# Peptides against a protein of PDB entry 7BDX: the designs that were tried, part 133

Target 1, 212 residues: chain A of PDB entry 7BDX
Amino acid sequence: EMGAAACTLLWGVSSSEEVVKAILGGDKALKFFSITGQTMESFVKSLDGDVQELDSDESQFVFALAGIVTNVAAIACGREFLVNSSRVLLDTILQLLGDLKPGQCTKLKVLMLMSLYNVSINLKGLKYISESPGFIPLLWWLLSDPDAEVCLHVLRLVQSVVLEPEVFSKSASEFRSSLPLQRILAMSKSRNPRLQTAAQELLEDLRTLEHN

## One batch from the design tools (peptide; made by RFdiffusion4, then SolubleMPNN)

Design b2_p16_7_s4 (from b2_p16_7, 9 letters changed)
Fold by OpenDDE base, seed 1:
Structure b2_p16_7_s4 (fold): chain B 212 residues (1-212), chain C 212 residues (1-212), chain A 16 residues (1-16)
Amino acid sequence: as target 1 above (212 residues)
Amino acid sequence: as target 1 above (212 residues)
Amino acid sequence: SERAKETAREMEELLS
């Protein structure tokens, strides 16, 4: 209980850039982010196919951790820190996104995808994520999720790859050969306006790349 | 482990006034400070006369909690919040200071005394603390501690009472009849310069009150 | 184009 409460407060205040700088300026940041990855991994491993108790202290704690990572990645120095000093955490997030089944831990997936998207704002971060083994298959696995919010954040991450020529050129062949085009086209007709817009924008970006 | 790490980061960033305002501006503050008191009480009750493991995750967690309370009390809105909305926490801190034996949990005592001192900067806070049952006996109990830092912070809290005529007048008879004058005089000869100065200043303040 | 950063604050409100 107390740990979840403290971590939730830390999540809330981490929305401030100055707080993120203060977190990273201490000698405790490395330890914190190391244990963060371990804790998230332990939580996902404990799910054993059961439906996540969304209201549990454990779930709240892990959501707060994922929220902190997202807020840290929203800041330039935070992205630099994650890519330089907390690569294991990024690897863990990618692994956990692969371990979770479609529809499982939807809110946690969204937070983790938001964190990866924020990391992808940094070219070094985008390179690191996109060069991770199985990254392209992971994107398509995640895009098979029935949840519109999960799919939205996957599409945004895919768009980050597509819009960076230096990154996209390295994976272009695999990307084109495995692209779930029919799934993305279906999303462009979604009743969810955010998902619809994201899918349409991605389709436009892909068309632009085919004509060049 | 993770809870202690998160709480320690929250402690560090709570040194900022803006962070304290952010903590208090959320609907989670009441729950956090309620659980804080319970956690600190549970920790002290678990000590069973054993020497505190200073390096345990549990100890680190409780130190961080006490540090957060201290930092919140350093800010005007934080003092107002504690005195208006978290009186149970103040009562808990006073109780725990009474439950701990001389020399037991020195660092925790110092943090708790610092928090009470910060609360005492507010006249409403000083009134609340000084009107607590057994407050004067508690001060003398704490002043019997062999630790110079504990004694320093006790003397500072005593000085806060003495320097506020509206508060001191209510307790003046009990205070004068029970004052460990010889102990304070001994502290005025301490080799610790901070303790020596605090004891000398308090003795000067007391002399001024006797001549008026 | 600078991609818009995401904050988890809205998600915190949804989880609280």
Scores: peptide ipSAE 0.046, ipTM 0.835, DockQ to the pose 0.146
Fold by OpenDDE base, seed 3:
Structure b2_p16_7_s4 (fold): chain B 212 residues (1-212), chain C 212 residues (1-212), chain A 16 residues (1-16)
Amino acid sequence: as target 1 above (212 residues)
Amino acid sequence: as target 1 above (212 residues)
Amino acid sequence: SERAKETAREMEELLS
């Protein structure tokens, strides 16, 4: 209980750039983000057994951790820190996104995808995540999720790849050969306006790249 | 481990006024400080059994909690919040200070005394703590501690009472009848310059009050 | 152009 409460407060205050700088300026940041990855991994591994109630203290703790990572990645110095000093955490997030089934831990997926998207704002971060083994198959695995928010954040991450020529060129062949075009087309007709717009924009970006 | 790490980071960032405002501006503050009191109490109650290593994750967690309370009380809005909305936490801190033996949990005592001192900067806070049952005996119990830092922070809290006529007048009789004068005189000869100065100043304040 | 950053603040409110 107390750990989840403290972590939730840390999550809330981590929306401030000054707080992110304070977290990173201390000598505890590296250890914290290392343990964060381990804790998130342990939680996801525990899901295959007993139905951990989504509202458990443990779930809230992991949500708060994912939220903190997202908020850190929202700040320029936070992105730099994660990409330079906490790559193992990024690898863990990618692994966990691969381990989760469609419809499983939707909120956690969204937070993790948001963190990866924020990391992708940095070219170095985008290169790192996109060059991860199985990254493109992972995107399509995640895009098979029935949840609109999961799919939205996947599409945004896909767009980050597509809009960066230096990154897209390295994966263009695999990307084109495996693109779930029918799925994205279906999303462009979604009743969710954010998902609809994101899918339409991505389809336009892809068309532009096919003609260049 | 993860809880202690998160709480330690929250402690570190709570030194900022903006962070304290952010903690208090959320809807989770009341619950957090309620659980804080319970957690601190549970920890102190556990000390009578197994030698909890002072360097345990649990000890670090409780130190961080006490540190957060101290930092919150260092800010004007934080004092207002504690005195208005978290009186149970103040009562818990007073109780725990009474339950701990001389030389036991020195660092925790210092943090708790610092929090009470910061609360005492607010007249409403000073009134609340000084009107707590057994407050004066508690001060003398704490002043029996062999630790110079514990004694220093006790003397500072005593000074907060003595320097506020509206508060001192209510307890003046009990204060005068129970004052460990020989102990304070011994502290005025301490090799610790902070303790020496605090004891000398308090003795001067007390002499001034005896002649008025 | 720098892409718009995402914060998890709204998600925190949804989880609370």
Scores: peptide ipSAE 0.041, ipTM 0.835, DockQ to the pose 0.147
Fold by OpenDDE base, seed 2:
Structure b2_p16_7_s4 (fold): chain B 212 residues (1-212), chain C 212 residues (1-212), chain A 16 residues (1-16)
Amino acid sequence: as target 1 above (212 residues)
Amino acid sequence: as target 1 above (212 residues)
Amino acid sequence: SERAKETAREMEELLS
C-alpha cells in the first residue's frame, strides 16, 4: 500500500520537466529504472491467468511505474537517458507487451506503448525499438487486442516507423508482407473517433509510400 | 526494494516548493500522509530490540517518508496542510519519538525532530505540538540521547518554544521545574560546534527570560 | 515535424 501511494505521487509530479531532470540528475536514477523493469516483469509473470483486480495495490504500483517511464520519455533528456542508459528497461517493455494476452492488463499496455512512442520521438530511440527482434510481429499481435486504446497506441507507434524513411526502409519488406490491412481498414470504420482518425491517417501514409 | 527506491526519489524531488504544492494539490495527499504515519509506526514497533541494520530497505523507506514530511513542513502551505489536515501524523511523530530509546534510530529521530521544528515555524503548529500531552518530558527524554544531532534538534525545538511568549507562558512552570540544566550546560561545552552554539544560545535566551 | 509527445497525465486521471 505505502509503496503504491508513494509511487503514485512520484508519477503525478513526474509530469514536470524539472522533476524529471531532478530524478535523472541524481545518482539513484540508474538503479531505480533497473528495478522498475524487474518489478514490472515480476508483476506480469505473477498474473498466471488470475485476473488481478485492476484496483490492487500491486497493479496501481506497476501502473505508476509505467506512468513514470512515460513521463520521463516525454522529455528530451529523459528519452536520451532511456536510450543511452536504460536499454534493458526498453527491452523489458517490449517483452512484456509480447507476453500479455489480448485484453489482459489493458491500462498497463497503453502506458507501455505510450512510453515506447515517446522514446520513438528520438530517431535513436526509434531505431533501437524498431530493430528489436520480433518488433513487427509484436505490433500485429498488439493490434489484435479488442481494446480501442491499445489499438490506437499501436497505430501511433506504427505511424512513427512509417514516417521515418531510414527506419521504414529496413522493415519495408516484412511490413508489407505481414500488414494486417483488413484489421486496420476495420479500425478506420471504428466508432471510436480517435482510433478511426489514426487508422485513416496511417492508411493515407501507407498509400503515399506505395506510390513512391 | 522498489518502494524504497521510489520513495527515495520522491523525497529528493520534494525539496522543491512546486513539487510540495503538486503533492498537496492532488486528491491523494490526505491518504498518503495517513499511511505515512501508520508505516512509520509499524516500523518502530517492529524494532523489538533487534538492531535493524541501518541500511535495510525498510529503514531507507521510512527515512524517505520522514524526509518527505520534513520537506513538506519546510514550505508554508505544507505546514498549513500538516497542522490543519494531518494532525494524526504529528501525533504519531511525537509518539514515535517517545517510544524510541536513546541511541535507537538516530537518523529517523533527527528527521522527525526536523519535521516538528519546521511545523513549529507556524505559531499554530507550535501551539499544537507544545500542548501535546507529555511534550516537555519528551524533550528531556530526547535530550538524554548520546547523539549530538538528536540533541541539537531537540535544543532547536526547545528554543522555538522559549522564543514564543504566548507558548512559553503556558509551560513556564513545568519547564523551569524539570529543565535538565546540567545537561544543557554540558552541551554548551560540546566538541560539536553546532551543538555548543545551540546550547549556549538557549542558555542566553533562558537567562533573559529569568530576568524578566 | 516533431511528433506530439504523450504524457501519462490523462491516464493518471483515469486511474485515480
Scores: peptide ipSAE 0.044, ipTM 0.835, DockQ to the pose 0.145
Fold by OpenDDE base, seed 4:
Structure b2_p16_7_s4 (fold): chain B 212 residues (1-212), chain C 212 residues (1-212), chain A 16 residues (1-16)
Amino acid sequence: as target 1 above (212 residues)
Amino acid sequence: as target 1 above (212 residues)
Amino acid sequence: SERAKETAREMEELLS
């Protein structure tokens, strides 16, 4: 209980750039983010394959951790820190996104995807995550999720890759050969307006790239 | 481990007034400080009577909690919050200071005393803590500690009471009848210059009050 | 174009 409460408060205050700078300016940031990855991994591994996201202090704690990572990644110095000093955490997030089944831990997936998206704003971060083994298959795996918010954040991450020529060119062949076009087209007809828009924009971006 | 790390980071960032405001502006502050008191109490109760302060994640966690309370109490709105909305936490801190033996959990005592001192800057806070049952005996009990830093922070809290006529007048009789004058005089000869000064200043303040 | 940054605030409100 107390750990979850403390972590939740830390999450809330980490919405401030000054707090992110304070977190990262200390000597404890590296250890914190290292243990964060391990904690998130342990949580996901403890989940039975069919168990939905538990309303528990443990779940709340892991959500808060993922939220902190997201808020840190929202700041330029935070992205730099994650990409330079916490690559293992990024690798862990990518792995956990692969380990979770469609519909499992939906909120956690969203937070992790948000963190990766924020990291992807930095070219170095985008290079790192997009060059991770199995990254393209992972995106398509995640896009099979029944949850619209998961899919939305996946599409945003895909768009980040597509919109960066230096990154997209390296994997363009794999991307084109494995693109779940029918799934994206289906999302462009979603009743969720955010998902619909994101899918439509991505389709337009992809069309633009085919003509070049 | 992770809880202690998160709480330690929260402690560090709570040194900022803006962070304190952010903590208190949320809907989770009340719950956090309620659980804080319970956690600190549980820790102290779990200590064997002769065990020195453990270098453990649990100890670090409780130190961080006490540090957060101290940092919150350092800010005007934080003092107001503690005195208005977290009186149980103040009562818990007072109780724990009484439950701990001389030489036991020295660092925790210091942090708790620092928090009470910060609360005492507010007249309402000073009234509340000084009107707590057994407050004067508690001060003298704590002043028997062999640790100079514990004694220093006790003397500072005593000084806060002595320097406030509205508060001191209510307990002046009990204070005068139970004052460990020889102990304070001994501290005025301490090799610790901070303790020496604090004891000397308090002796001067007390002399001034006897002549009025 | 600079990509819009995300914060976890909305998720915090949903989880809180």
Scores: peptide ipSAE 0.043, ipTM 0.836, DockQ to the pose 0.145

Design b2_p16_8_s1 (from b2_p16_8, 10 letters changed)
Fold by OpenDDE base, seed 5:
Structure b2_p16_8_s1 (fold): chain B 212 residues (1-212), chain C 212 residues (1-212), chain A 16 residues (1-16)
Amino acid sequence: as target 1 above (212 residues)
Amino acid sequence: as target 1 above (212 residues)
Amino acid sequence: SSIKENIRKTEELGYE
């Protein structure tokens, strides 16, 4: 309980760039983010078959951790820190996103995807994530989720890859051969306006790349 | 471990006034400070006979909690919040300072005393603390500590009482009758310059009050 | 490209 409360407060204040700088300027950031990965991994591993109450202190704690990572990644120096000094955390997030089934831990998936999207804002982060083993299959696994918000953030991450020629060119063949086009087309017809727009934009970007 | 790390980071960033405002502006501040008191109390109660390793994760966690309270109390709106909305926490800190033996949990005592001193910066806080049951005996109990830093912060808190006529007048008789003058005089001869100065200033303040 | 800049938005998460 106390840990979850502290973590939640830290999440809330981490929306400030100055707070992110303060977190990273301390000597404890490395340890914190290392334990963060381990804690998130332990949580996801504990889910095997048990419908965890989404409102449990443990769930809230892990949500706050994912939120902190997301907010750190929202800042340029935070992205640099994560990619340079906390790669294991990024690897863990990627792994956990693969371990979770469609419809499982939806809120956590969204936060983790948001963190990866934020990391993808800079080229170094995008390169690191996209060069991870099984990255392309992971995107499609996540895009199979019934949750519109999960799918939205997957599409945004896919778009980050597609719009960076230096990154996209490295995996273009695999990307094109495995692209779940029918799924993306279905999303472009979604009643969810955000999902609809994101899918439509991605389809336009893909069409542009096919003609170039 | 994770909770302690999060709490330590929160402590570090709580040195900012804007972070304190963000903590208090959220809907979770009340719950957080309630659990803080309970956590600190549980920790101190667990010490009965066991030399807890000062560097334990649990110790570090409680130090961070006390540090957060101190930093909240360093800000005007934080003092107002504590006195208006978290009185139980102040009562808990006072109780725990009484429960600890001289030389026991020195670092925690210092942080808790610093928090009380910060609360005493405003009249409402000083009134609240000084009107607590057994406050004057508590000051002398704490002043018996062999640690110079504990004694320093006790003297500062005593000085806050003495320098506020509206507060001091209410307990002046008890204060004068129980004053450990020999102890304070001994501190005014300390080799510790900070303790020496604080004791000397307090003795001067007391002399001024005796002549008025 | 203007499109890339428009997509590269940061996500900030406050309290729910």
Scores: peptide ipSAE 0.157, ipTM 0.832, DockQ to the pose 0.079; fails the geometry check
Fold by OpenDDE base, seed 3:
Structure b2_p16_8_s1 (fold): chain B 212 residues (1-212), chain C 212 residues (1-212), chain A 16 residues (1-16)
Amino acid sequence: as target 1 above (212 residues)
Amino acid sequence: as target 1 above (212 residues)
Amino acid sequence: SSIKENIRKTEELGYE
């Protein structure tokens, strides 16, 4: 209970750039993010089958951790810190996104995907995550999720890859051969306007790459 | 481990007024400070005999909690919040200061005393703590501590009482009759310059009150 | 190009 409350307060204040700088300016940031990954992993591993996210202090604690990572990754110095000093955490987030079933831990998936998207704003971060083993299959696995918000954040991450020629060129063959085009086309007709727009924009970006 | 790390980061950033405002501006502050008191109490109750503060994650967690309370109390809106909405926490701090033996949990005592001193900056806070049952005996119990830093913060809290005529007048009889004058006189000769100064100033304040 | 670059550079906050 106390840990969840403290983490939730830290999450709320971590939306400030100055707070992120203060967090990272101390000697304790490395330890914090190391155990963050372990805590998130332990939570996901404790989920039996298709257990949905419980309205529990444990779930809230993990959400707060993922939220803190997201907010840190929203800031340039935070992205640099994560990519330089907390790569194990990024690896853990990628692993957990693969371990979770479609429809499982939807809110956690969204936060983790948002954090990876923020990391992808840096070319160094984008290179790091895109060069992760099984990254492209992972994107398609996540895009099979029935949740529109999960799919939205996957499409945004896919767009980040597609918009960087240096990253896209390395994986272009695998990307094109495995692209779930029918799924993306279906999303472009979604009633969710954010998902619809993201799918349409990605389809336009893909068409632009085929004509160049 | 994770809770201690999160709390420690929150402690560090809570030195900022804007962070304290952000903490208190949310709906979760009440819950946080409620369980803070319970956590501190549980820790102290778990100490067997004269167990010194361990270099443990649990100890660090409780230090961080006490540090957060201190930092919140350092700010006007934080003091108002504590005195209006978290009186149980203040009662818990007073209780724990009484339950701890001389020489036990020195760093925790210092942080708790610092928080009470900060609360005493508000007349409302000073009235609240000074009207607590056994407050004057508690001050003398704490002043018997062999630790110079504990004694320093006790003397500062005593000074806060003495410098407020409305508060001092209510307890002046008990205060004068129970004052450990010989102990304070001994502290005025301390090799610790901060303790020496605080004891000298308090002796001057007390003399001024006798001449008026 | 410039608009798409701005979209990619838009950070997301994790909201409570």
Scores: peptide ipSAE 0.049, ipTM 0.829, DockQ to the pose 0.058
Fold by OpenDDE base, seed 1:
Structure b2_p16_8_s1 (fold): chain B 212 residues (1-212), chain C 212 residues (1-212), chain A 16 residues (1-16)
Amino acid sequence: as target 1 above (212 residues)
Amino acid sequence: as target 1 above (212 residues)
Amino acid sequence: SSIKENIRKTEELGYE
């Protein structure tokens, strides 16, 4: 209970850039983000296919941790910190996204995808995550999720790759050969306006890359 | 481990007034401070006279909680929040200061005394803590501590009472009849310059009140 | 350095 309450408050205040700088300026940041990855991993491993109660203290704790990582990655110095000093945490997030089944822990998947999207705002971050082993298969695995919010954040991350020529060129062959085009086309017809827009924009970006 | 790390970061960033306002502006603040008191109480009850390792995760967690309360009380809106909405936490801190033996949990005692001193900056806070049952006996109990830092913060809290005529007048008879004058005089000769100064200033304030 | 920081939206989650 107390840990979840403290992490939730830390998550809330981490929406401020000055708070992120204060978190990172201390000698405790490295330890915190190391344990963050381990805690998230332990939680996902404990799920054993059972639907954990979304409102459990443990779930709330892990959501707050994922939220803190997202808010840190929203800031330039936070992205630099994650990519330079917390690569293991990024690797953990990628691994956990692969270990979760479609429809499992939707809220956590969304938060982790949001964190990776924020990391992708930095070219060094985008390079790091896109060069991770199995990254393209992971994107398609995640895009098979029945949840519209998960799919939205996957499409946003895919768009981040597609919009960076230096990154996209390295994986363009694998990307084109495995692209779930029919799935993305189906999403462009979604009743969810955010998902619909993201899928349409990505399809336009892909068409532009075929003509160049 | 993770809870202690999160609370330690929250403690560090709570040194900012804007962070304190952000903590208090959320709907989670009441729950957080309620659980804070319970967690501190559970820790003190678990000591059973054994010297807990000062560097344990549990000790670090409780230190961070006490530090957060101190930083909240350092801000005007934080003092107002504590006195209006978290009186049980103030009562808990007073109780725990009474339950701890002289020399026991010195660091925690210092942090709790610092929080009460900050609360005493507000007249409503000073009234509340000074009107608590057994407050004057508690001050003398705490002043019997062999630790110079504990005694320093007790003297500062005593001075806050003495410097407020409306508060001091209500308890002046009990205060004068039980005052450990010889102990305070001994502290005015301390080799610790902070303790020496605090004891000298308090003795001057007390002399001024005898002549008026 | 950040690329497309002006085009890409950051996610700031606040309290849940």
Scores: peptide ipSAE 0.035, ipTM 0.827, DockQ to the pose 0.090
Fold by OpenDDE base, seed 2:
Structure b2_p16_8_s1 (fold): chain B 212 residues (1-212), chain C 212 residues (1-212), chain A 16 residues (1-16)
Amino acid sequence: as target 1 above (212 residues)
Amino acid sequence: as target 1 above (212 residues)
Amino acid sequence: SSIKENIRKTEELGYE
């Protein structure tokens, strides 16, 4: 309980760039983010056995950790830190996104996807995550989720790859051969306006790439 | 482990006034400080049975909590919050300072005493803690500690009472009758220069009050 | 310079 409360407060204040700089400027940042990955992994592994109440203190704690990672990745120095010094955490997030079933831990998936999206704003971060084993199959697995917010953030991450020619060129053949076009077209007709817009924009970006 | 790491980071960033304002501006502050008191109390109660390694994750967690309280109390709005909305936490700190034996949990005692000292900078805070049951006997109990840092912070808290005539007048008879003058005189000869100075200043302040 | 960084760079905060 107290751990969850403290972590939640840390999440809230980590929305500030100055707080992110303070977190990273300390000698404890590396250890903290190492343990963060392990804690998130332990939580996801525990879900295969017990119906953890999604509203448990443990769940809130893991959401706060994922929120902190997202907020760190929202800042330029935070992206630099994650990509240079905490790659194991990024690998863990990619792994956990693969381990979670469609409809499982929706809030956690969203935060993890947001963190990866933020990392992808940096070209070095985008290269790192896109070159991860099974990255493109992982995107399609995640896009099969019934949740509109999960799908929205997957589309935004896909868009991040498509908008960077240097990254897209390396995976273009796999991307074109495996693209769930019918799924994306269905999302372009979604009642969720954010999902609808993201799907439409991605379809336009893909068309632009086919003409070049 | 993860809780201690998160709480330690929160402690570090709480040195900023803006972070303290962010912590207190949220809807979670009351609950957080309520649980903080309970957690500190639970830890101190656990010490009567088990030789907790003072360097345990649990110890570090409680030190971080006490550090956060101290940092909150260092800011004007934080003092206002504690005295107006988290009196139970202040009562808990006073209780725990009484429950701990001389030489036990020295680092925790120092942080708790620092928090009370910071609260005492506000006249309303000083009134609240000084009117607590057994406050003067508690100061003398704490002043019996073999640790120089504990004694230093006790002397500073005593000085805060003595420097406020409105507060001192209410307890002057009890204070004069129970004052461990020989102990304070011994501290004025300490090899610790900070303790020596604090004891000398307090003796001067007390002499000034006797002549008026 | 990345096209993404120049055209549609939008960081997202993980809000509660």
Scores: peptide ipSAE 0.046, ipTM 0.829, DockQ to the pose 0.060; fails the geometry check

